# Peptides against a protein of PDB entry 3B8E, part 15

Target 1, 230 residues: chain A of PDB entry 3B8E
Amino acid sequence: PFLIFIIANIPLPLGTVTILCIDLGTDMVPAISLAYEQAESDIMKRQPRNPKTDKLVNEQLISMAYGQIGMIQALGGFFTYFVILAENGFLPIHLLGLRVNWDDRWINDVEDSYGQQWTYEQRKIVEFTCHTPFFVTIVVVQWADLVICKTRRNSVFQQGMKNKILIFGLFEETALAAFLSYCPGMGVALRMYPLKPTWWFCAFPYSLLIFVYDEVRKLIIRRRPGGWVE

## One batch from the design tools (peptide; made by RFdiffusion4, then SolubleMPNN)

Design b1_p9_4_s4 (from b1_p9_4, 6 letters changed)
Fold by OpenDDE base, seed 2:
Structure b1_p9_4_s4 (fold): chain B 230 residues (1-230), chain A 9 residues (1-9)
Amino acid sequence: as target 1 above (230 residues)
Amino acid sequence: ALKEALELF
């Protein structure tokens, strides 16, 4: 989010405090829960790794987890951001370079894509309106990310949802997201305005995409052991 | 502000 904010010079899609809430609040407990995941059903059928040559975490796993899945997560967040701004008259192309005028409190006549003038106060309401649903979008895609991280090779349907701590983590991050989104004073404290419950569904296509993508990846690994996708 | 923000969705 922050890189695109700088490069494209667009209005701030996600606040720094909100990013910290993701990294420290919603991700930490789920990440710890993965330490308690059960071994894959076929792990005992594999030869032991060579500790001198085989890395515990290989570049392929890193590229998949942080590269490809992370890109889909970012796309989900930005999709929500662009939808909200477009519904408020700001088309994606119009946002390019707009930040300078957007953040200037003395400019009260910033035009949208339809020629409507927006005061500084109105613009900041729209900006902070984007922060909460962007955050919630990240949490919703994290559901899929956490679930797919249960296994390297087996389908989630083969592994099952036996990790009670992971299940607890999913509920905890969701409860925290709801708390941060709807608790009185969060608009002032975190610049997170409350969102309509319908905005939780905006991320669902991306969450499903992550899940399907990883299941297809794992299916390929099972059919072609030792491939570049492993 | 809160009511207006909810109308933006």
Scores: peptide ipSAE 0.005, ipTM 0.339, DockQ to the pose 0.042
Fold by OpenDDE base, seed 4:
Structure b1_p9_4_s4 (fold): chain B 230 residues (1-230), chain A 9 residues (1-9)
Amino acid sequence: as target 1 above (230 residues)
Amino acid sequence: ALKEALELF
């Protein structure tokens, strides 16, 4: 989010407070829950890793986590961001380079894509209206990310959802997301304005995409051991 | 104090 904010000079899609809520709120318990995940059913059938050559965190894992899944997550967030801004009169092409004028308190006549003028206060309301659904989008895609992280090779359907702590983590992060989105005062405290319930569904295609992508990846690994996808 | 701290972000 912040990288595209810098590169494209668009209005801030995700606030610092919202990022902290992701990193410290929604992600911690789910991540810890993975420590309690049952070993994959085939783990005892695999040869032990060579501790000298086989890193616990390899370039492939980093590429998958940050390069592939992280990009899909970011795309999901940005999709939600662009949809909300478009519904408020700001088409994606108009957002390019708009940040400078958007963040200027003295400019009260920033035009949208339809020639409507927006005051600084109105623009900030729209910006903070984007933060909540971006956050919720991240939580929804994190459901898929957490679920796919249960296993390295086995399908989730093979591994099952037996980790009660992980299931609890999914409910907790969802409850936290709902709390932060709908609790009175969150707009003032966290600059997270209330979200229409329909925006929760905006991320579902991306969550499904992550899930399908990883299941296909794991299927390829199972069918072609030692492939470039492993 | 929390409100002020949150306004600084």
Scores: peptide ipSAE 0.008, ipTM 0.472, DockQ to the pose 0.055
Fold by OpenDDE base, seed 5:
Structure b1_p9_4_s4 (fold): chain B 230 residues (1-230), chain A 9 residues (1-9)
Amino acid sequence: as target 1 above (230 residues)
Amino acid sequence: ALKEALELF
C-alpha cells in the first residue's frame, strides 16, 4: 500500500491502524495453528534433507510466500480499493497524482471523474470507507493462504481439514474482522468505517485464485519431482 | 512475509 501511495500519489489505500489489526489481530491465531498441523502422508517417502546444502527456508519458499502469494493478495486489496473509489466517482486514472489535493484540508472543491466537487470531510469519509474493505479483503485472501500452508506437496484435499485449531483460527479472524468492521465507535477509534456486506465478496475471486494456483503448483511438484517449482 | 509485503503496497 505505501509504495503505491508514494509512487502513484493516490489516496491512502490502507491505514497504519488497519495494518496493525492484520499483523497483531487477525493473523496470530491462524499462524500459531500451523504448528499443530499433521505431517504429510508421504513424509517418510521423501529423501532426507542435506543439512549442509538445503536450508529450511530457501529462496523458492521466500519467492512463493513473499513474491507470488503476496502480490496476489496486494492485487486483491487494490482491486477492492479501486472498485470502491470508482463507485464513488473516482476512476483509477483520476486518482494518479490526486493525493496532494486530497490530503489538503483547505481544498474543499476536489473534483471527481464526473465533475462532482468533494469537501475534505467527504473525501476522508470515502478514504476511510476504503480502509475497512481493504482490510476485509486481506482477511478473505488469508483464508486461502492459511489453507494452502497446511501442505508443501500434497493437495489440501489429501491432507483434509482435521486441524481443529486452524479451523478455530479461520473463525476467529473472521469474527474479529466483523467486530472491527461493524462495532459502534470503530470509525472514531480506528478510522474503520462500516462496509456494505457486498464488499466481503469482492476478494473471493482472488482467494480462489490463490488456492487454485497453489494446488496446481503442488500437482506439478507431485508429477515432476525435482523441478524448479518445488 | 505477506503482511510485510502488504504493508509495502
Scores: peptide ipSAE 0.010, ipTM 0.582, DockQ to the pose 0.041; fails the geometry check
Fold by OpenDDE base, seed 1:
Structure b1_p9_4_s4 (fold): chain B 230 residues (1-230), chain A 9 residues (1-9)
Amino acid sequence: as target 1 above (230 residues)
Amino acid sequence: ALKEALELF
């Protein structure tokens, strides 16, 4: 997210406060909940790993989690960001290089894609209006990410949703997202302006995509052990 | 302040 902000010189898509709320708020309880996940049903049919050669977290898992799934999550967030700005008159192509003028408090005539002039205050309202939906988008895609992390090989439908702590984590992160999004004063305190409930659904296609992607991957692994997708 | 500082980069 931040790299695209620097490279493209776009208005800030995700604030530092929202990043901290993700890293320290929404992600902690879900991540801890995975420690209580039951072993995969086929664990007794697998050979024990060699503790000297087999890494607990291998490069393939890291590449998949941070490279592929992380990119889908980032794309989901940016999609929400671009949709909100487009609905407010700023088409994606117009945002390129706009940051310098956008962040200048002395420029009060920044034009949108339709020639409408925007004051600094108006621009910052729109920017901060993007932060909350971006944050919520991350939470919604994290639902899928957390659920797929329950297993390495088996389908979630084979593993089931028996981990009550994981279910609590999903509830907690959602409740925190709702609190930060709708609690009075969050716009002033955290620069997180309230979002329309419809913005929660903007991330659902990406959450579903992550889930389907991982289930397909796991299906391929089950059918072809030792494949490049493992 | 931190947000504003990061926006300067």
Scores: peptide ipSAE 0.010, ipTM 0.512, DockQ to the pose 0.032

Design b1_p9_5_s1 (from b1_p9_5, 5 letters changed)
Fold by OpenDDE base, seed 4:
Structure b1_p9_5_s1 (fold): chain B 230 residues (1-230), chain A 9 residues (1-9)
Amino acid sequence: as target 1 above (230 residues)
Amino acid sequence: SELVKEAAL
């Protein structure tokens, strides 16, 4: 989010403090919960990893996590951001380079894509209205990410949802997301304005996409061990 | 400047 904010010079999609709430709040308990995941049914049938050659985190995992899943997450967040701004009169093309004028408190006549003028206060309300749905979109996509991270090769349907701590983590991150989205004062404290409940559903296609993508990937790995997808 | 400092954390 922040990199695109800088590069595209668009209004800030998600606040830095809110990003920290994702990284330290919503992701921490789920990540810890993976330590309690049941071993894959075939893990003890695999050769021990060679600590010298087989890195715990390899380029393939980095590519999958950051290059594929992370990009889908980012796309989900930005989709939600662009939809909200478009509903408020700011089309994506008009947002390019707009940040300078957007963040200038002395400019009260910033035009939207339809020629409507926006005061600084109105613009900041719209910006902070985008933060919450972007955040919630990330959390909803993280549900799928967490679930797919349960296993490297086994389907979630094969592994099952037996990790009660992971299930608790999913509820915790959701409850935290709801708290941050709806608790009074979050608009001032975190620049997160209250979310219409309908916006929670905007992330679901991306969550489903991640889930389906990873299940297909795992299916390919199971059918063709040692392939480039592994 | 504050945003850049927060982004560097």
Scores: peptide ipSAE 0.007, ipTM 0.364, DockQ to the pose 0.032
Fold by OpenDDE base, seed 2:
Structure b1_p9_5_s1 (fold): chain B 230 residues (1-230), chain A 9 residues (1-9)
Amino acid sequence: as target 1 above (230 residues)
Amino acid sequence: SELVKEAAL
């Protein structure tokens, strides 16, 4: 998010404090919950790993976790951001380079894509209205990410939802997201204005996309053991 | 409040 903000010079899609709340609040408890995940049902049928060649963390796992899934997650957040801004008159192409004028409190006549002029206060309301649904989008996408991280090869349907700590992690991050989205004072403290409950559904296609993508990946691994997808 | 309602739409 922050890299695209700098490169495209667009209005800030997600505040730094909100990013810290994701990293520390919504990622840590779920990550700890994965330490209690049950072994894959096929693990005892596999040969012992070669400690010289078979790294616990390999390039494929890193590419999946931080590259592919992370990219889909970021795209989900930016989709929500661009939808909100477009509904308020700012088309994605018009946002390119707009940041300088957007953040200037002395410019009260910034035009949208339809020629409507926006005051600084109006622009900041729209900006801070984007922060909350962007954050919620990340949390909803993290539901799928956490669930797919249960196993390397087995489908979620084969492994099942036996880890009660993971289920607790999903509940905790959702409760935290609701708290940060709707608690009085979050608009001042975190620059997160309250959103309509309907915006929680904006992320669901991306959450589903990640889930389907990983299930297809795992299906390929099961059909072609030792392939480049593993 | 209306702008927040429209932006939160």
Scores: peptide ipSAE 0.007, ipTM 0.366, DockQ to the pose 0.034
Fold by OpenDDE base, seed 3:
Order: C-alpha cells, then sequence, then structure tokens
Structure b1_p9_5_s1 (fold): chain B 230 residues (1-230), chain A 9 residues (1-9)
C-alpha cells in the first residue's frame, strides 16, 4: 500500500495506525498458531534438513510469501480502495498524481472525476472511509493465507483443521477486525470509519483465489515432485 | 456527506 501511495502519488490507501493493527493485532495470534500446527503426514519420509546447506527460509518460500501471496493480498486491498473511491466520484485514473492536492489543507476545491469539488475535510472523510474496508480486506485474505501456510505439500483437506490455536487465531483476528470496524469512536481514535457489512464480501474472491491457487500448486507438487513449482 | 455515508454504510 505505502509503496504505491508514493510511486503513483495516490491518496493514502491504508493508514499507518491501520497497518499497526494488522501487524500487531490481527497477524500476531495467527502467526503464533502456526508453531502448534501438526506435522505433515509425509514428514518422516523426507530426509532431515542439512543445517549447513538447507535454509529454513529459502528463495522459493520468500517468492511464495511476498511475490505471489503478498501480491494477491495487495491487489485485493487496492481493488477495495479503488471501488470505494470510484463510488465517491474518484475514478482510478483521476487518483494518479492527486496526492499533493489531496493532502493540502488549503485546497478546498479538488475536483472528482465528475467535476464535483471536495473540501479538505470531505476528502479526509473519504480517505478514512477507505482505511477500514482495506483493513478488513487484508484480514479476509489472511484467512486464506493462514490456512494455506498449514502445509507445504499436503492439501488442507488432507491435513485437516485440527489446530485449535489456529482456529482460535482466525476467530480472534475476525473479532478484532469487527471491533475496530464497528466500535464507537474508532473513526476518531484510529481513523477507521464504520464499514458496511457488504464490504466484507468484497475480499472473498481474493481469499478464494489464494486458496485455490495454493491447492493447485500443492497438487502439482504432489504429482510432479522436484518440478519447478516446488 | 451523503456519498460518504453511502460508501461507509
Amino acid sequence: as target 1 above (230 residues)
Amino acid sequence: SELVKEAAL
């Protein structure tokens, strides 16, 4: 989010406080829960890792986490952001380069894509209205990310959902997301304005996409061990 | 204000 904010000079899609709520709030319990995941059924059929040559975090794992899953997650958030701004009269093309005028307190006549003028206060309300659904989009995508991280090779359907701490983490992050979205005063405290329940569903296609993508990847790995997909 | 309410609602 922040890199695209700088490069494209668009209005801030995700607030710094909201990022902290993701990194410290919603992701913490889920991440810890992975330490309690059951070993894959084939773990004893694999050779022991050589501590001198085999990294715990390899280039393939980094590529999967940041290059593939992280990109789909970012696309989900940006899709939600662009939809909200478009519903408020700001088409994606019009947002390019708009940041400078958007963040200027003295400019009260910033035009949208339809020629409507927006005051600084109105623009900031729209910006903060984007933060909550972007955040919720990230949480919904994180459900899929957490679930796919349960295994490296086995399907989630083969592994099952036996990790009670992981299940608790999914409920905790969802409950926290709901609390931050709907608790009175969060608009003032966290710059997170209330969210329509419908915006929770905006992320579901991306969550499903991640899940299907990883299951297909794992299926290919199981059928062709040592292939370029591993 | 109404559009923002319609986006937030």
Scores: peptide ipSAE 0.006, ipTM 0.382, DockQ to the pose 0.033; fails the geometry check
Fold by OpenDDE base, seed 1:
Structure b1_p9_5_s1 (fold): chain B 230 residues (1-230), chain A 9 residues (1-9)
Amino acid sequence: as target 1 above (230 residues)
Amino acid sequence: SELVKEAAL
């Protein structure tokens, strides 16, 4: 998010406070929950890793986590951001380079894509209205990420949802996201304005995409061990 | 102003 904010010179899609809420709030309990996951059903039939050659975190795991899944997460967040701004009159093409004028408190006549003038205060309300849905989009996509991280090879349907701590983590991150989104005063304290409940569903296509993608990947690995998709 | 209020509601 922050790199695109700098490169495209667009209004800030995700505030620093919302990033901290993801890193320190929504991700901690889910990440800890993975330590309590049951071993894959075939783990005792696999050869032990060679600690000298087999890295715990390999280039492939990094490519999957940051390159593929992380990119889909970012696309989901940016999609939500662009939809909200478009609904408020700012088409994506009009946002390019707009940041300088957007952040200037002395410019009160910034035009949208339809020629409507926006005051500094109105622009900041729209900006902060984007922060919460972007954050919620990340949380909803993280549901899929947490579920797919349960296994390297087995389908989630084969492994099942037996980890009660993981299930609790999914409820905790969702409850925290709801609290930050709807608790009175969060707009002032965190610059997170309330969102319509319908915005929770904006992320579901991306969450489903990640889930389907990983299940297909795992299916390919099971059918063709040692393939380029492994 | 109304669109902003509608987006926040």
Scores: peptide ipSAE 0.000, ipTM 0.342, DockQ to the pose 0.032

Design b1_p9_5_s2 (from b1_p9_5, 6 letters changed)
Fold by OpenDDE base, seed 1:
Order: sequence, then C-alpha cells, then structure tokens
Structure b1_p9_5_s2 (fold): chain B 230 residues (1-230), chain A 9 residues (1-9)
Amino acid sequence: as target 1 above (230 residues)
Amino acid sequence: LPLVQQALA
C-alpha cells in the first residue's frame, strides 16, 4: 500500500493507525493460537531439520508469505479501496497523481471523475472512509491466512478445526474489527469512520482465493514430493 | 511484521 502510495501518488489507501490496529490488535491472538495447533499426522515420519543448514525462515517461506499470499492480500485491500473511491466519484485512473492536490488543505475544488468539486474536508472524510474497509479487508483475508497456516503439507480438511484457541482468535479478531469500525467516536479517536456492512463481503473472494490457492499447493506437494512448488 | 510489510507494499 505505501509503496503504491509513493509510486502512483494516490490518496493514502491505509492509515498508520489502521496498520497498528492490525499488528497490535487483530493479528496477535490468531498468531499465538498457532502455538496450540495439533501436530500434523505425518510429523513423526519427517526428519528433523538440520539446525546448521536449514533456516527457520527460508526463501520458500518468504516467497509464500510475502510473494504469494501477501500479494493476494494487498490486491484485496486495493480492490476495496478502488471500489470505495469509484463509488464516491473517483475512478482509478483519476487517482494517479492526485495525492498532491488531495492532501493540500488550501485546494477546495479538487474535481472527481464526473466534474464534482470536493473540499479538503470532504476528501479527508472519503480517505478515512477507505481506511476502515481496507482494515476490515485485511482481517477477512487473514481468516484464510490463519487457516492455511495450520498445516505445511496436509489439507485443512485432513487436520480439521480442533484448535479451540484458533477458533477463538478468529472470533476475537472479527469482534475487535467490528468494535474499531462501529464504536462511536472512532472517527475522531482513530480516524476510522464506520463502514457499510456490505464492505465486509468485498474481501470474501480474495479470502476464498487464498484458501483454494494454498489447498491446491498442498495437494501438488502431497502428489509430487520434491517438486519446484514445495 | 509480515502484515506491516503487506500493508506497506
């Protein structure tokens, strides 16, 4: 998000406060819950890693976490952002380079894609109205990310949803996201304006895509051990 | 954090 904000000079898609709410709020309990996950059925048949040669964080893990899953999550967030701005009169092409005038408080006549003029206050309301749905989009795609992290090789359907702490984490992060989105005064305190309930569903295709993508990956690994996808 | 990096990306 921030890289695209700099490169494309678009209005800020995700605020610093919303990032902090993800890292310190919604992701903590889910991440801790993975420590309580039941071992995979084949773990005792696998050789232990060599602590001298095998890194805990290898290129493959980085490629999966940041290069594949992370990119799908970012695309989901940006999709929500562009849809909200388009519904408010700002088409994606019009957002390119708009940041300079958007962030200038002395310009009160910034035109949208339809020739409507927007005051600085109106633009900031729309910007902060994007931050909360982007945050909620991240939480929704994190459901899939957390579920796929239960296993390295086995399907989630083989592992099952027996980890009660993980289930609690999914409810907790969702409840916290709803609290931060809808509690009175959050617009003033956190610059998180309330979102329409429909925005919760905007991320569902991306969450499903993450889940299906990882299940297919794991299926390929199980059928073809030692392949380039492993 | 992975999510900060995703949110910064």
Scores: peptide ipSAE 0.039, ipTM 0.771, DockQ to the pose 0.043; fails the geometry check
Fold by OpenDDE base, seed 2:
Structure b1_p9_5_s2 (fold): chain B 230 residues (1-230), chain A 9 residues (1-9)
Amino acid sequence: as target 1 above (230 residues)
Amino acid sequence: LPLVQQALA
């Protein structure tokens, strides 16, 4: 997101405060909950890793976490961002390079894709209106991410949803996201303006995609042990 | 942080 913000010079998609609310708020309890997950049924059939040669964080894990799942999550967030801005008159192509004028408080006549002029205050309302739905989009895709992280090889359907702490984490992160989005004063305190309930559904296709993608990956690994997908 | 890195991405 921030790389695209720098390279494309678009209006800020996700605020620093919202990023902190994800990293320190919604993700903490879910991440801790994974420590309580039951071992996979086949774990004792695997050789122990060699602590001298085998890294805990390997290229496959980095590729999966950042290169695959992380990219789908980022795409989900940006999809929500572009839809909101398009509904407010700013088409995606028009956003390219717009940041310079967008962030200038002295320019009060920034045109949208339809020739409507926007004051600095109006632009900042729209920007902060994007931050909350982007945040909620990340929470919704994190549901899928957390669920797929329960196992490395087995299907979630084989593992089951027996981890009560993980289930609690899913409810907690959702409740926290709702609290941060709708509590009075959050617009002033966190620059998180309330979102329409419909924006919660914008991420659902991406959450489903993450889940299906990982289940297919795991299915391939189970059918072809030692393949390049492992 | 993964999300900071994703947010930076």
Scores: peptide ipSAE 0.027, ipTM 0.722, DockQ to the pose 0.041; fails the geometry check
Fold by OpenDDE base, seed 4:
Structure b1_p9_5_s2 (fold): chain B 230 residues (1-230), chain A 9 residues (1-9)
Amino acid sequence: as target 1 above (230 residues)
Amino acid sequence: LPLVQQALA
């Protein structure tokens, strides 16, 4: 999000405070919950990792987590961002380079894609209106990310949803996301304006995509051990 | 943090 904000000079898709709420708020309990996950059914059949040669975080894990899943998550967030801005009169093409004028408090006549002029205050309301749905989009795709992180090789359907702490984490992060999105004063305190309930569904296709993508990946690994996908 | 990195991304 921030790299695209810099490179494309678009209005800020996700606020720094909102990012901190994700990293330190919604993602903490879910991440801790993974420590309580049951071992995969075949874990004791695998050779122990060589601590000297086998890194806990290898290039493959980085590629999967940041290069694949992270990109799908980012696409989901940006999709929500572009939809909201388009619904407010700002088409994606018009957003390119708009940041300079968007962030200038002295320009009160920034035109949208339809020739409507927007004051600085109105633009900031729309910007902060984007931050909350982007945040919620990240939480919704994190549901899928957390669930796929339960296992490295086995299907989630093989592993099951037996980790009560993980289930609690999913409810906690969702409740926290709802609290941060809808609690009175969050617009002032966090610049997170309340979102329409419909925005929660914008991420669902991406969450499903993450889940299906990883399940297919794991299926390939199980069927073809030692493949490039493993 | 993964999401700081994603947010920076």
Scores: peptide ipSAE 0.036, ipTM 0.761, DockQ to the pose 0.043; fails the geometry check
Fold by OpenDDE base, seed 3:
Structure b1_p9_5_s2 (fold): chain B 230 residues (1-230), chain A 9 residues (1-9)
Amino acid sequence: as target 1 above (230 residues)
Amino acid sequence: LPLVQQALA
């Protein structure tokens, strides 16, 4: 989000408060829950990690986390952002370079794609209206991310959903996301304006894509051990 | 703003 905000000079797609709500709120219990996951059925067939040569965070993990899954998550969030802004009269092409005038509180006549003028206050309402659905989009794609993180090689269907702490984490992060989105005063306290229930569904295709992508990846690894995909 | 209300509703 922030890199595209700098490079494209678009209105802020995800607020700092919403980022903190993800990193310190919704993702904490899910991340802790992975410590209670059952070992994969093939774990005793693998050699122990060599602490001197084998990194805990390797290029493969970075490629998966940031290069593959993180990119799909970012695309999901940006899709939601562009849809909301388009519904409010700002087409994606019009957002390029708009940040400079958008964030200027003294400019009260910023035109949308249809020639409608927007005051600074109106623009900030629309910006904060984008932050909550972007946040919820990230939570929905994190459901898939958490589920795929249960295993390295086996399918989730082989591993099963036996980790009760992980299931609790999925409900907790969803309940927290709903609380932050709909509790009275959150618009003032967190700059998180309420969202339509329909915005929860906007991320579902991306969550499904993450899940299917990883299951296909794992299937390829199981069928072709030592391939370039591993 | 009717559009914001439509984004919030």
Scores: peptide ipSAE 0.008, ipTM 0.514, DockQ to the pose 0.034; fails the geometry check

